# Peptides against a protein of PDB entry 5YCA, part 92

Target 1, 132 residues: chain A of PDB entry 5YCA
Amino acid sequence: RSLPAERNPLYKDDTLDHTPLIPKCRAQVIEFPDGPATFVRLKCTNPESKVPHFLMRMAKDSSISATSMFRSAFPKATQEEEDLEMRWIRDNLNPIEDKRVAGLWVPPADALALAKDYSMTPFINALLEASS

## One batch from the design tools (peptide; made by RFdiffusion4, then SolubleMPNN)

Design b2_p19_8_s4 (from b2_p19_8, 13 letters changed)
Fold by OpenDDE base, seed 2:
Structure b2_p19_8_s4 (fold): chain B 132 residues (1-132), chain A 19 residues (1-19)
Amino acid sequence: as target 1 above (132 residues)
Amino acid sequence: SAEARQKAIEEAQAKLYSD
């Protein structure tokens, strides 16, 4: 597969220590018709554009929004590029189906695989380790 | 209704993307 050429400079180094990011994560309870669900969010701001994206983890099963990861990592990606990557994820990983969430969500192992591809490993590790 | 439920879900989802 081909990923977009330009990546968010926030993710310039995949080997950075993730621990300082853990306390930056925030748990949020969202009320749905079927009951509450807790999400952990990490605000990631592009240092150039100053545009933020939230990386998101569903607390119950630790599923992570792959769509949000992609959009944060590749701020100039076209819809076609996103669609291509989401198709690849569907074909090669194990996305979940949950009517409560939008976009494509994947389990922790898949999220870490994507994080490596997107150079986001510290951020996803922090998101996974944060309390809910 | 299913439509109302879906709208409620979407409103809930919006909170995930807000500051």
Scores: peptide ipSAE 0.541, ipTM 0.916, DockQ to the pose 0.934
Fold by OpenDDE base, seed 1:
Structure b2_p19_8_s4 (fold): chain B 132 residues (1-132), chain A 19 residues (1-19)
Amino acid sequence: as target 1 above (132 residues)
Amino acid sequence: SAEARQKAIEEAQAKLYSD
């Protein structure tokens, strides 16, 4: 697969210590028709464009929004590029099915694999370690 | 209804993308 050419400069260094990001994560309880669900979110702001994206984890099973990862990592990606990546994820990883959430959500191991590809490892580690 | 439930889900989802 091919990923978009430009990446969010927030993710320029995949080797950074993730621990300072842990306290920046926030747990949020959201009410759905079938009951409440807790999400852990990390606000990630592109230092150049100042556009924020939230990285998101479902607290219960630690599933992480791959779509949000992609959109945060590749701010200038086309819809076609996103669609291609989401298809790749469906074909190669283990996305969950949950009608409560939009986009593709993947288990922690898959999220970390994507994080490596997107240069987001510190952020995903922090998101996974944050309390809910 | 399915429509009402979907709307409720969308409203809930919107919270994931807001401060």
Scores: peptide ipSAE 0.540, ipTM 0.915, DockQ to the pose 0.944
Fold by OpenDDE base, seed 4:
Structure b2_p19_8_s4 (fold): chain B 132 residues (1-132), chain A 19 residues (1-19)
Amino acid sequence: as target 1 above (132 residues)
Amino acid sequence: SAEARQKAIEEAQAKLYSD
């Protein structure tokens, strides 16, 4: 697969220690028709554009929003590039189906695989380890 | 209704993507 050429400068170093990011995560309870669900979110701001994206984890099963990862990692990606990547995820990983959330969400192991590809491992590790 | 339910979900989702 082909990933977008330009990556968010926030993710220039995939080897950074993730632990300082853990306390930056925030748990949020969201009320849905079927009841409440807790999400853990990490605000990630592009240091150049100052545009923020939230990385997101479902607290219950630790599913991570792959779509949000992609959009944060590749701020100048075209819709076609996103669609291509989402198809790749569907074909190669194990995304879940949940009507409560938009985009593709993947299990922790898949999220970490994507994180490696997107150079955002510290951020996903922090998101996964944060309290809910 | 299904439509009302979906709208409620979308409203909930908005909170997830909001600062």
Scores: peptide ipSAE 0.541, ipTM 0.916, DockQ to the pose 0.927
Fold by OpenDDE base, seed 3:
Structure b2_p19_8_s4 (fold): chain B 132 residues (1-132), chain A 19 residues (1-19)
Amino acid sequence: as target 1 above (132 residues)
Amino acid sequence: SAEARQKAIEEAQAKLYSD
């Protein structure tokens, strides 16, 4: 598969120590019609455009939003490029089905595989290690 | 109703993107 050409400068170095990012994660309880659910979120701001995106984990099963990862990593991607990547994820990884959340969400191992492809490994490691 | 339930879910989802 092909990924968008331009990547968020925030992710220029995939080898950074992730531990300083852990305390920047925030747990949030969200009320749904059938009960509460806890999410862990990490605010990631593009240093050039100053546009923020939230990386997100469901606390209970550690599923991570692949859609949010993609949108943060590739700020100038077209809708067609996003659709192509989401189809690739459906065909090659193990996304979960949850009507409470939008976009595609994947288990931790798949999230780390995507993180490697998107050069986001420190940020996903921090998100996974943060307390809820 | 189903519509009201879906609207409530969408409002909850919006909180995932708020500062």
Scores: peptide ipSAE 0.536, ipTM 0.915, DockQ to the pose 0.949

## One batch from the design tools (peptide; made by RFdiffusion4, then SolubleMPNN)

Design b2_p20_3_s1 (from b2_p20_3, 13 letters changed)
Fold by OpenDDE base, seed 3:
Structure b2_p20_3_s1 (fold): chain B 132 residues (1-132), chain A 20 residues (1-20)
Amino acid sequence: as target 1 above (132 residues)
Amino acid sequence: MEEEIERARERFEREIENPE
């Protein structure tokens, strides 16, 4: 596969300590027909454009939105590039389907694999370790 | 049930775009 050429400058260093990011995460409860569900969010702001994106985790099973990761990592990507990456994820990883929520969600191990590809490892580690 | 799921999905999308 081929990833977009331009990446968010926020992710220029994949080796940084993730622990300072943990307290920046926030829990959010959303009501669904079958009851409330908690999500953990991490605000990631592009230091050049100042445009924020939120990384998302389901608190219950720690599934992470691959869509949110891609959009944060590649802010200038086309819809076609996103579609191609999501297809690759479906073919090579273990995505989870949930009709209640948008995007493609993956388990923690897959999220960390994507994080390596997108240079987002500290941010995904923090998101996974944050309380809900 | 399908309508309820659709409404929940729309609510989720709105909440993630404009959090409290």
Scores: peptide ipSAE 0.298, ipTM 0.834, DockQ to the pose 0.582
Fold by OpenDDE base, seed 1:
Structure b2_p20_3_s1 (fold): chain B 132 residues (1-132), chain A 20 residues (1-20)
Amino acid sequence: as target 1 above (132 residues)
Amino acid sequence: MEEEIERARERFEREIENPE
């Protein structure tokens, strides 16, 4: 696969300590037709453009939105580039089907694999470790 | 305030339904 050329400068260093990011996460209970579900999100702001994106986790099974990861990591990506990456994820990882939410969601191990590819490991570690 | 909490909830739900 071919990832977009330009990456969010927020993710220039994949080796940073994730622990300072943990308290920045926020949890909230969302009501769905089949009952309540808790989500955890982490606001990630591009330091140059000042545009924020939210990384999101389902608290119960720790599924993480790969779509949000991609959009945060590659702010100038085309829709075609996103579609290609989402297809790659479907073909190579273990996405979870959930009709309640948009985007492509993946289990923790897959999220960490994507985080390595997108250079956002500290942020995903923090999101996974945060309490709900 | 409850109103602010509700607005935040609506925004969060929108993001869940339509990821950024």
Scores: peptide ipSAE 0.034, ipTM 0.638, DockQ to the pose 0.090
Fold by OpenDDE base, seed 4:
Structure b2_p20_3_s1 (fold): chain B 132 residues (1-132), chain A 20 residues (1-20)
Amino acid sequence: as target 1 above (132 residues)
Amino acid sequence: MEEEIERARERFEREIENPE
């Protein structure tokens, strides 16, 4: 598959220590018809544009929003590029179906696979290890 | 239920864009 040409400069170094990012994560409880659900969020700010994106994890099963990852990693991606990547994820990984939330969500192992592709490993590790 | 789920999705979108 082809990923967008330009990547968020925040993710230039995939070898960074993730531990300093853990305290930056925040838990958020969101009310749904079937009850509350807790999410863990990590604010990721593009150092050039100063535009923030939030990486998202479901606390219950540690599913990660692949959509949030993609949008953070590739701020100049077209909708077509996003659609193509999401299709690839559906075809090659194990996305989770949840009608309550938007975007495409994947289990931790798949999130880490994507993180490697997007050079986001430290951020996803931190998101996965953060308390909820 | 479908409409309620849709409302929940909309609320989710608002909250992820505007965290408390």
Scores: peptide ipSAE 0.303, ipTM 0.836, DockQ to the pose 0.573
Fold by OpenDDE base, seed 5:
Structure b2_p20_3_s1 (fold): chain B 132 residues (1-132), chain A 20 residues (1-20)
Amino acid sequence: as target 1 above (132 residues)
Amino acid sequence: MEEEIERARERFEREIENPE
C-alpha cells in the first residue's frame, strides 16, 4: 500500500517510553440509543502546526479508531489517500462495524500493527493501558 | 466547573460522531 509521504513530527520516534502518556488520557461516558458507553481519548498535538487530534478507544473491548490514527499521523494526507488506507484495513485487518460511531475501528492487535506502520506505538500503548 | 464539564462532553461526543 501507499502511505502518505509526510508524517506528523510528533511521531518521529516510535521507541519512546509510553508510560508518561497514560495519565494524559481521559475517559468519558457517552449516551447512545442502546445505552451508555465509555470511551478513552488521548490528545495528540502536532508540534509544528499545533493542530490537535484525539486518538480514541472504546473502553469495553479496547477497539481503537483507525481513522483518528491515520488523520493524526498524516496531516497532509488527501481524502483519496485516506480512502485507500481504510480500504486496505478492511481487506487486510479485522475492523469492527459499529453503527453508533463514525470512522473505522479496529481491535487492539490491529491497532498496534497500524501503530507500527504509522510510528505511533507509544501513543497506542498508552491509550490501551489507560484506566476507564 | 459544570460548564467546563459540559463543554468537554459536547466536544467528546462530536469527536465520536466525526473522529479527527
Scores: peptide ipSAE 0.033, ipTM 0.634, DockQ to the pose 0.082

Design b2_p20_3_s2 (from b2_p20_3, 12 letters changed)
Fold by OpenDDE base, seed 4:
Structure b2_p20_3_s2 (fold): chain B 132 residues (1-132), chain A 20 residues (1-20)
Amino acid sequence: as target 1 above (132 residues)
Amino acid sequence: MEAEIEAARAAFTAEIENPA
């Protein structure tokens, strides 16, 4: 697959310590027709454009929104590029289907695999370790 | 269904931001 050429400069170093990011995560409860569900969010701001994106984790099963990861990592990606990546994820990883929420969600192991590809490992580690 | 999914997605950003 071909990932977008330009990546969010926030993710220039995939080897940084994730620990300082853990307390920056925030839990929130969202009401759905079948009841409440808790999510954990991590605000990720592009240091150049100052545009923020939120990385998202379902608290219960630790599923992470691959869509949120992609959009944060590749701020100038086209819809076509996103569609191609999401299709690749469906074909090669183990995404879950949750009719309550938008985007493509993946289990922790897959999220970390994507994080490596997107150079987001510290951020995904922090998101996974944060309390809910 | 899609409209509800999108509404739920929008709700993810409805909370007050805290940069900590």
Scores: peptide ipSAE 0.050, ipTM 0.687, DockQ to the pose 0.249
Fold by OpenDDE base, seed 1:
Structure b2_p20_3_s2 (fold): chain B 132 residues (1-132), chain A 20 residues (1-20)
Amino acid sequence: as target 1 above (132 residues)
Amino acid sequence: MEAEIEAARAAFTAEIENPA
């Protein structure tokens, strides 16, 4: 697969310590037809454009929104590039089907694999370790 | 920043609750 050429400069260094990001995460409860569910969010602001994106985790099973990761990592990606990546994820990883939520969600191991590809490992580690 | 977080929280809630 081919990822977009330009990456969010926020993710210039994949080796940084993730622990300072943990307290920056926030939890929220959302009501669904089958009951409430808690999500954890991490605000990620592009230092150049100043546009924020929120990385998202389902608290219970730690599923991560791959869609949120991609959009944060590749601010200039086309819809076609996003669609291509989401198809790749469906074909190569183990996305979780959840009719309650939009986007493509993946388990923690897959999220970390994507994080490596997108150079955002510290952020995903923090998101996974944050309390809910 | 907190205000932005709250706004984003609300926006995400809307997105999550509208998967279609």
Scores: peptide ipSAE 0.035, ipTM 0.664, DockQ to the pose 0.064
Fold by OpenDDE base, seed 3:
Structure b2_p20_3_s2 (fold): chain B 132 residues (1-132), chain A 20 residues (1-20)
Amino acid sequence: as target 1 above (132 residues)
Amino acid sequence: MEAEIEAARAAFTAEIENPA
């Protein structure tokens, strides 16, 4: 597959220590028709454009929004490029379907595989280790 | 305080619905 050419400068170094990012995560309970669910989020700001994106995790099963990862990593990607990547994820990884939330969500192991591809490993490790 | 909490909740919900 082909990923977008330009990546968010925030993710220039995939080897950084993730532990300082853990306390920057925030948890919140959201009410849905079938009951409450807790999410964890991490605010990631592009140092050049100053535009923030939020990486998202379901607290209980640790599913991560692949859509949030892609949009944060590739701020200038076209809708076509996003659609192609989401199709690749469906065909090659193990996404879950949750009708309560938008986007494509994947289990922790798949999230870390994507993090390697997108150079986001410290941020996904922090998101997964944060308390809820 | 209550208004601030609700605003944060609304923003968070919007982020889930629109990850970008």
Scores: peptide ipSAE 0.036, ipTM 0.653, DockQ to the pose 0.119
Fold by OpenDDE base, seed 2:
Structure b2_p20_3_s2 (fold): chain B 132 residues (1-132), chain A 20 residues (1-20)
Amino acid sequence: as target 1 above (132 residues)
Amino acid sequence: MEAEIEAARAAFTAEIENPA
Protein backbone atom coordinates (compact mmCIF):
# COMPACT_ATOMS: atom_id res chain seq x y z
CA ARG B 1 0.00 0.00 0.00
CA SER B 2 0.94 3.65 -0.37
CA LEU B 3 1.20 5.92 2.65
CA PRO B 4 1.33 9.72 2.46
CA ALA B 5 4.70 11.17 1.55
CA GLU B 6 5.08 13.59 4.44
CA ARG B 7 5.18 12.35 8.02
CA ASN B 8 4.97 14.26 11.28
CA PRO B 9 8.57 15.00 12.33
CA LEU B 10 7.61 13.98 15.86
CA TYR B 11 7.95 10.41 14.63
CA LYS B 12 11.38 10.69 13.05
CA ASP B 13 12.86 7.92 15.23
CA ASP B 14 10.89 4.75 15.90
CA THR B 15 13.55 3.33 18.23
CA LEU B 16 13.43 5.87 21.06
CA ASP B 17 12.68 4.85 24.64
CA HIS B 18 8.93 4.99 25.26
CA THR B 19 9.04 5.08 29.06
CA PRO B 20 9.22 8.89 29.40
CA LEU B 21 5.92 9.10 27.52
CA ILE B 22 4.00 6.87 29.93
CA PRO B 23 3.38 9.53 32.60
CA LYS B 24 2.26 11.94 29.89
CA CYS B 25 -0.81 9.84 29.19
CA ARG B 26 -4.13 10.85 30.75
CA ALA B 27 -7.23 8.86 31.53
CA GLN B 28 -10.72 10.15 30.87
CA VAL B 29 -14.08 8.65 31.76
CA ILE B 30 -16.75 9.08 29.12
CA GLU B 31 -20.42 8.55 29.87
CA PHE B 32 -22.36 6.50 27.36
CA PRO B 33 -26.00 5.48 27.39
CA ASP B 34 -25.02 2.01 28.57
CA GLY B 35 -22.60 3.29 31.21
CA PRO B 36 -19.18 4.85 31.68
CA ALA B 37 -16.04 3.82 29.84
CA THR B 38 -12.46 4.89 30.45
CA PHE B 39 -10.13 6.04 27.71
CA VAL B 40 -6.45 6.88 27.79
CA ARG B 41 -5.04 9.69 25.67
CA LEU B 42 -1.57 10.86 24.73
CA LYS B 43 -1.07 14.36 23.39
CA CYS B 44 1.26 14.39 20.40
CA THR B 45 2.30 17.80 19.17
CA ASN B 46 3.87 18.31 15.76
CA PRO B 47 7.09 20.17 16.55
CA GLU B 48 6.87 22.20 13.35
CA SER B 49 3.22 23.15 13.09
CA LYS B 50 2.55 23.00 16.86
CA VAL B 51 -0.74 21.27 16.08
CA PRO B 52 -1.61 18.59 18.63
CA HIS B 53 -3.29 15.27 18.03
CA PHE B 54 -4.43 12.86 20.67
CA LEU B 55 -3.69 9.18 20.42
CA MET B 56 -6.49 7.26 22.07
CA ARG B 57 -6.89 3.89 23.77
CA MET B 58 -9.94 2.20 25.22
CA ALA B 59 -8.76 1.26 28.69
CA LYS B 60 -10.76 -1.94 29.00
CA ASP B 61 -9.62 -3.85 25.91
CA SER B 62 -6.67 -1.64 24.89
CA SER B 63 -8.13 -0.91 21.46
CA ILE B 64 -6.35 1.98 19.76
CA SER B 65 -7.80 4.55 17.38
CA ALA B 66 -6.12 3.91 14.05
CA THR B 67 -7.75 7.04 12.68
CA SER B 68 -6.04 9.21 15.26
CA MET B 69 -2.73 7.47 14.62
CA PHE B 70 -2.99 8.17 10.92
CA ARG B 71 -4.00 11.79 11.33
CA SER B 72 -1.16 12.39 13.76
CA ALA B 73 1.41 10.63 11.60
CA PHE B 74 0.36 12.23 8.33
CA PRO B 75 -0.79 15.79 8.98
CA LYS B 76 -0.94 16.72 5.30
CA ALA B 77 -2.74 13.61 4.12
CA THR B 78 -5.79 14.03 1.93
CA GLN B 79 -9.13 12.56 2.81
CA GLU B 80 -8.66 10.13 -0.06
CA GLU B 81 -5.37 8.93 1.41
CA GLU B 82 -6.99 8.44 4.79
CA ASP B 83 -9.90 6.56 3.28
CA LEU B 84 -7.52 4.32 1.39
CA GLU B 85 -5.57 3.46 4.52
CA MET B 86 -8.70 2.84 6.56
CA ARG B 87 -9.94 0.48 3.87
CA TRP B 88 -6.60 -1.30 3.93
CA ILE B 89 -6.90 -1.70 7.69
CA ARG B 90 -10.39 -3.12 7.34
CA ASP B 91 -9.19 -5.57 4.71
CA ASN B 92 -5.94 -6.66 6.34
CA LEU B 93 -6.23 -6.16 10.11
CA ASN B 94 -8.90 -6.79 12.73
CA PRO B 95 -10.66 -3.53 13.54
CA ILE B 96 -13.41 -3.51 16.11
CA GLU B 97 -16.87 -2.17 15.52
CA ASP B 98 -18.15 0.10 18.26
CA LYS B 99 -21.09 2.30 17.41
CA ARG B 100 -20.41 4.49 20.42
CA VAL B 101 -17.13 5.87 19.13
CA ALA B 102 -15.87 7.62 16.03
CA GLY B 103 -13.00 6.41 13.89
CA LEU B 104 -11.52 3.01 13.22
CA TRP B 105 -10.23 1.17 16.27
CA VAL B 106 -7.86 -1.79 16.29
CA PRO B 107 -6.57 -4.25 18.90
CA PRO B 108 -3.12 -3.81 20.47
CA ALA B 109 -1.28 -6.13 18.09
CA ASP B 110 -2.70 -4.33 15.07
CA ALA B 111 -1.94 -0.96 16.64
CA LEU B 112 1.68 -1.97 17.06
CA ALA B 113 1.81 -3.15 13.47
CA LEU B 114 0.48 0.22 12.33
CA ALA B 115 2.86 1.98 14.69
CA LYS B 116 5.76 0.30 12.97
CA ASP B 117 4.43 1.40 9.60
CA TYR B 118 3.91 4.97 10.83
CA SER B 119 7.11 5.11 12.91
CA MET B 120 5.09 5.62 16.11
CA THR B 121 6.17 2.57 18.13
CA PRO B 122 7.35 4.44 21.27
CA PHE B 123 4.11 6.39 21.46
CA ILE B 124 1.86 3.38 21.07
CA ASN B 125 3.90 1.37 23.57
CA ALA B 126 3.52 4.18 26.08
CA LEU B 127 -0.19 4.48 25.43
CA LEU B 128 -0.66 0.74 25.93
CA GLU B 129 1.36 0.66 29.16
CA ALA B 130 -0.21 3.72 30.77
CA SER B 131 -2.49 3.28 33.77
CA SER B 132 -6.18 4.06 33.55
CA MET A 1 -2.80 25.44 32.20
CA GLU A 2 -6.32 24.59 33.28
CA ALA A 3 -7.72 26.11 30.13
CA GLU A 4 -5.44 23.98 28.01
CA ILE A 5 -6.38 20.85 29.92
CA GLU A 6 -10.05 21.58 29.50
CA ALA A 7 -9.66 22.27 25.81
CA ALA A 8 -7.80 19.02 25.35
CA ARG A 9 -10.44 17.15 27.31
CA ALA A 10 -13.21 18.65 25.24
CA ALA A 11 -11.45 17.78 22.01
CA PHE A 12 -10.85 14.24 23.18
CA THR A 13 -14.47 13.79 24.13
CA ALA A 14 -15.62 15.16 20.80
CA GLU A 15 -13.41 12.72 18.90
CA ILE A 16 -14.98 9.81 20.72
CA GLU A 17 -18.63 10.77 20.96
CA ASN A 18 -19.29 12.05 17.45
CA PRO A 19 -19.13 9.02 15.15
CA ALA A 20 -21.42 10.55 12.50
Scores: peptide ipSAE 0.033, ipTM 0.655, DockQ to the pose 0.065

Design b2_p20_3_s3 (from b2_p20_3, 13 letters changed)
Fold by OpenDDE base, seed 5:
Structure b2_p20_3_s3 (fold): chain B 132 residues (1-132), chain A 20 residues (1-20)
Amino acid sequence: as target 1 above (132 residues)
Amino acid sequence: MEAELEAARKRFQEEIENPE
């Protein structure tokens, strides 16, 4: 696979302590036909462009939106690049199927694998550890 | 049921784009 050339400068240091990010996470309840579901969100703002993206976790099973990760990590990515990465995830990781939500969602271990690739480890750790 | 689910998905997307 080929990841986009430019990465969000927010993720320049993958070794940062994640704990200060935990309180920045927010839980949100969204109502679905089969009942409410809680999501944990982390606002990630590109320090240069000032454009925010939200990392998303399902509170119940801790699945994380790989799509949100990719879009945050690679703000200048083309749709083709995103599609390619999502296909790679489908072929190499263990995404879940949830008809309620858009995007490709992966379990925590896969999210951390992606985080390593995207240099987002502190942010994903914080997202996973945040209360819901 | 499918229409209701689709509506919920739309709400979810809207929340992602403009969280409360």
Scores: peptide ipSAE 0.245, ipTM 0.818, DockQ to the pose 0.605
Fold by OpenDDE base, seed 4:
Structure b2_p20_3_s3 (fold): chain B 132 residues (1-132), chain A 20 residues (1-20)
Amino acid sequence: as target 1 above (132 residues)
Amino acid sequence: MEAELEAARKRFQEEIENPE
C-alpha cells in the first residue's frame, strides 16, 4: 500500500516514552440507544499547523479508531488515500463492526501495527494504558 | 431503531469534534 507522503510532525519520533501522555487522556461517556459507552480520548495537536485531532479508544474492548489515527498522522491526505488505507485495513487486519460509531475500528494489536506504520507508537500505547 | 442508531452516530461524531 501507499501511505500519504506528508506526515504530522508530531509523530517524527516513534521511540519516545509514552508514559507522559497517559495523564493527557480523558474518558468520555456517550449515550446510545442500547445504553452508555465509555471512550478514551487523546488530543494530538500538530505542532506546526496547531490543528488538533483526537485519537479514540473504546474503553470496554480497547478498540482503537483507525480512522482517527490516519487523519491525525496524515493531515493532508486525500479522501482517496484514506479510502485506500481503510480498504487495506479491512483486507489485512481485523476491524470490528459497530454501527454505533463512525470510522473503522481495530483491536489493540492491530492498532499497534498501524501505529508502527504511522510512527504513532507512543501515542497509541498511552491511549491503551489510560484509565477509563 | 435504525433512525435512533444514526442519531447516536451523529452525536458521537459531534462529541468527538466538540469535546466539553
Scores: peptide ipSAE 0.241, ipTM 0.814, DockQ to the pose 0.571
Fold by OpenDDE base, seed 2:
Structure b2_p20_3_s3 (fold): chain B 132 residues (1-132), chain A 20 residues (1-20)
Amino acid sequence: as target 1 above (132 residues)
Amino acid sequence: MEAELEAARKRFQEEIENPE
């Protein structure tokens, strides 16, 4: 597959220690028809554009929004590029179907695979390890 | 049920974009 050409400079170094990012995560409870669900979110700000995006994890099963990852990683991506990547994820990974939430969500292992592709490993590790 | 889910999805989207 072909990923967008320009990546968020926040993710220039995939080898950084993730532990300092853990306390930056925040838990959020959201009410749904079938009851509350807790999410963990990590604010990721593009150091050049200053535009923030939130990486999202479902606290209970640790599913992570691939959509949030992609949008954070590739700030200049077109909708077509996003759609292409989401289709690739559907075809090659194991996305979770959850009608309560928007976007494409994947289990932790898949999230880490994507993180490697997007150079976001420290951020996804932190998101996965954060308490809820 | 579908309408309720859609409403919840919208609330979710709003919450993740505008945290307290």
Scores: peptide ipSAE 0.243, ipTM 0.815, DockQ to the pose 0.580
Fold by OpenDDE base, seed 3:
Structure b2_p20_3_s3 (fold): chain B 132 residues (1-132), chain A 20 residues (1-20)
Amino acid sequence: as target 1 above (132 residues)
Amino acid sequence: MEAELEAARKRFQEEIENPE
């Protein structure tokens, strides 16, 4: 597959220690018709553009929003490029169906696979290790 | 019920796309 050409410079080094990012994660309770659900979020700011994005994890099963990852990693991606990547994920990984949440969500192993592709490994590791 | 779910889903999407 083809990923967007320009990547968020925040992710220039995939080998960084993730532990300093763990305290930066925050738990958030979101109310749904069937009850509250807790998510863990990590604010990721593009150091050049200063535009922030939140990486999102479901606290319960550690599913991670692939959509949030993609949008953070590729700030100049077109909607078409996003759609193509989401289709690839759907066809090649194991996305989770959850009517409560928008975007495409994947289990931890798949998230880490995507993290390698997007050079986001430290951030996804931190997101997965953070308490909820 | 479904309307509320849709609203919550929308709010969640906005949270992802438009972080505070």
Scores: peptide ipSAE 0.243, ipTM 0.812, DockQ to the pose 0.901

Design b2_p20_3_s4 (from b2_p20_3, 12 letters changed)
Fold by OpenDDE base, seed 3:
Structure b2_p20_3_s4 (fold): chain B 132 residues (1-132), chain A 20 residues (1-20)
Amino acid sequence: as target 1 above (132 residues)
Amino acid sequence: MEAEIEAARAAFTAEIENPE
């Protein structure tokens, strides 16, 4: 596959310590037709454009939104490039179908694999370790 | 990205709309 050429400069160094990011995560409870569910989110701001994106995790099963990861990592990507990557994820990883939420969600192991590809490892580690 | 989550985010953080 081919990822977008321009990446968010926030993710220039994939080797940084993730622990300072843990307390920056926030939990929130959302009401759905079948009951409440807790999510954990991490605000990631592009240091150049100052535009924020939120990485998202389901607290219960630790599923991560691959869509949120891609949009944060590649802020100038076209819809075609996003669709291509989401198709690759469906064909090569283990996405979870949840009718309550939009986007493509993946289990922790797959999220970490994507994090390596997108140079987001510290941020995904922090999101996974944060309390709900 | 998700309508319910986005509405909650806007109410509690007062941030701009998330591109997801």
Scores: peptide ipSAE 0.045, ipTM 0.687, DockQ to the pose 0.131
Fold by OpenDDE base, seed 2:
Structure b2_p20_3_s4 (fold): chain B 132 residues (1-132), chain A 20 residues (1-20)
Amino acid sequence: as target 1 above (132 residues)
Amino acid sequence: MEAEIEAARAAFTAEIENPE
């Protein structure tokens, strides 16, 4: 598949130690019609544009928003490029349908696969390891 | 403090419902 040409410079090095990012994650309980659910988020700021994005994890099953990953990784991506990638994820990975939340969410293994593709491995590892 | 917590909650909820 074809990913956008320009990537967030925050993710220039996929080999960095993720452990310093763990304490930067934050957990928050969100109330839904069917009850509360805890999420974990990691603020990722593009060092060039200074625009922040939040990587998101469902605390309970560690599902991660692929949409948030993509948008953070590819700040100049077109909507078409995003749609194509989300379709690829639907066709090739194991996305989770959760009507309570927007975006395309994937299990940890898929998130790590995407992280490798997007050069976000340290950030996703930290997000997965963070306490809720 | 309470107002700040609520603001953060609202923002977080918005991110979940409409990720940037």
Scores: peptide ipSAE 0.034, ipTM 0.651, DockQ to the pose 0.088; fails the geometry check
Fold by OpenDDE base, seed 1:
Structure b2_p20_3_s4 (fold): chain B 132 residues (1-132), chain A 20 residues (1-20)
Amino acid sequence: as target 1 above (132 residues)
Amino acid sequence: MEAEIEAARAAFTAEIENPE
């Protein structure tokens, strides 16, 4: 696969301590036809463009939206590049089928693998550790 | 699939509706 050339400068250093990011996460209960579910979000603002993106986690099983990760990591990515990456994830990782939510969601281990690829490790660690 | 997501999306805030 080929990831987009330009990455969000927010993720320039993959070795940063994630601890300060934990309290920045926010939980939200959402009602679905089959009952309530809690999500955890982390607001990530591109320091150059000032455009925010939200990293998303399902609280219960810690599934994380790969789509949210990709869009945050690659602000100038084309739709074709996103589609290519999502197809790669489907073919190589273990995405979770959830009819309730849009995007492609992956288990924690896969999310961390993607985080390494996208240089987002501190942010995904924080998102995974945040209370719900 | 998309229709089901669309229906459920109504329960989300803007942040949840758009993973971007």
Scores: peptide ipSAE 0.038, ipTM 0.676, DockQ to the pose 0.429; fails the geometry check
Fold by OpenDDE base, seed 5:
Structure b2_p20_3_s4 (fold): chain B 132 residues (1-132), chain A 20 residues (1-20)
Amino acid sequence: as target 1 above (132 residues)
Amino acid sequence: MEAEIEAARAAFTAEIENPE
């Protein structure tokens, strides 16, 4: 597959220690028709544009929003590029259907695979380790 | 680079429903 050419400069170094990011994460309980669910999020600010994006995790099963990852990693991506990547994820990984929330969500192992592709490993590790 | 999370419930819910 082909990913967008320009990546968020926040993710220039995939080898950084993730532990300082853990306390930056926050959890919140959200009420849905079938009951409450806890989500964890991490605010990631593009150092050039100063535009923030939020990485998202379902606390219970640690599913990560691949959509949030893609949008944070590739701020200049077109809708067509996003659609292409989401189709690739559906065909090659193990996305989870959840009618309660938007976007494409994947299990932790798949999230870490995407993190490597997007150069976001420290951020996804922190998001996965954060308390809920 | 990265920042601490500070958001109201409404904003958080909106992010879940429509990731930025």
Scores: peptide ipSAE 0.033, ipTM 0.652, DockQ to the pose 0.059

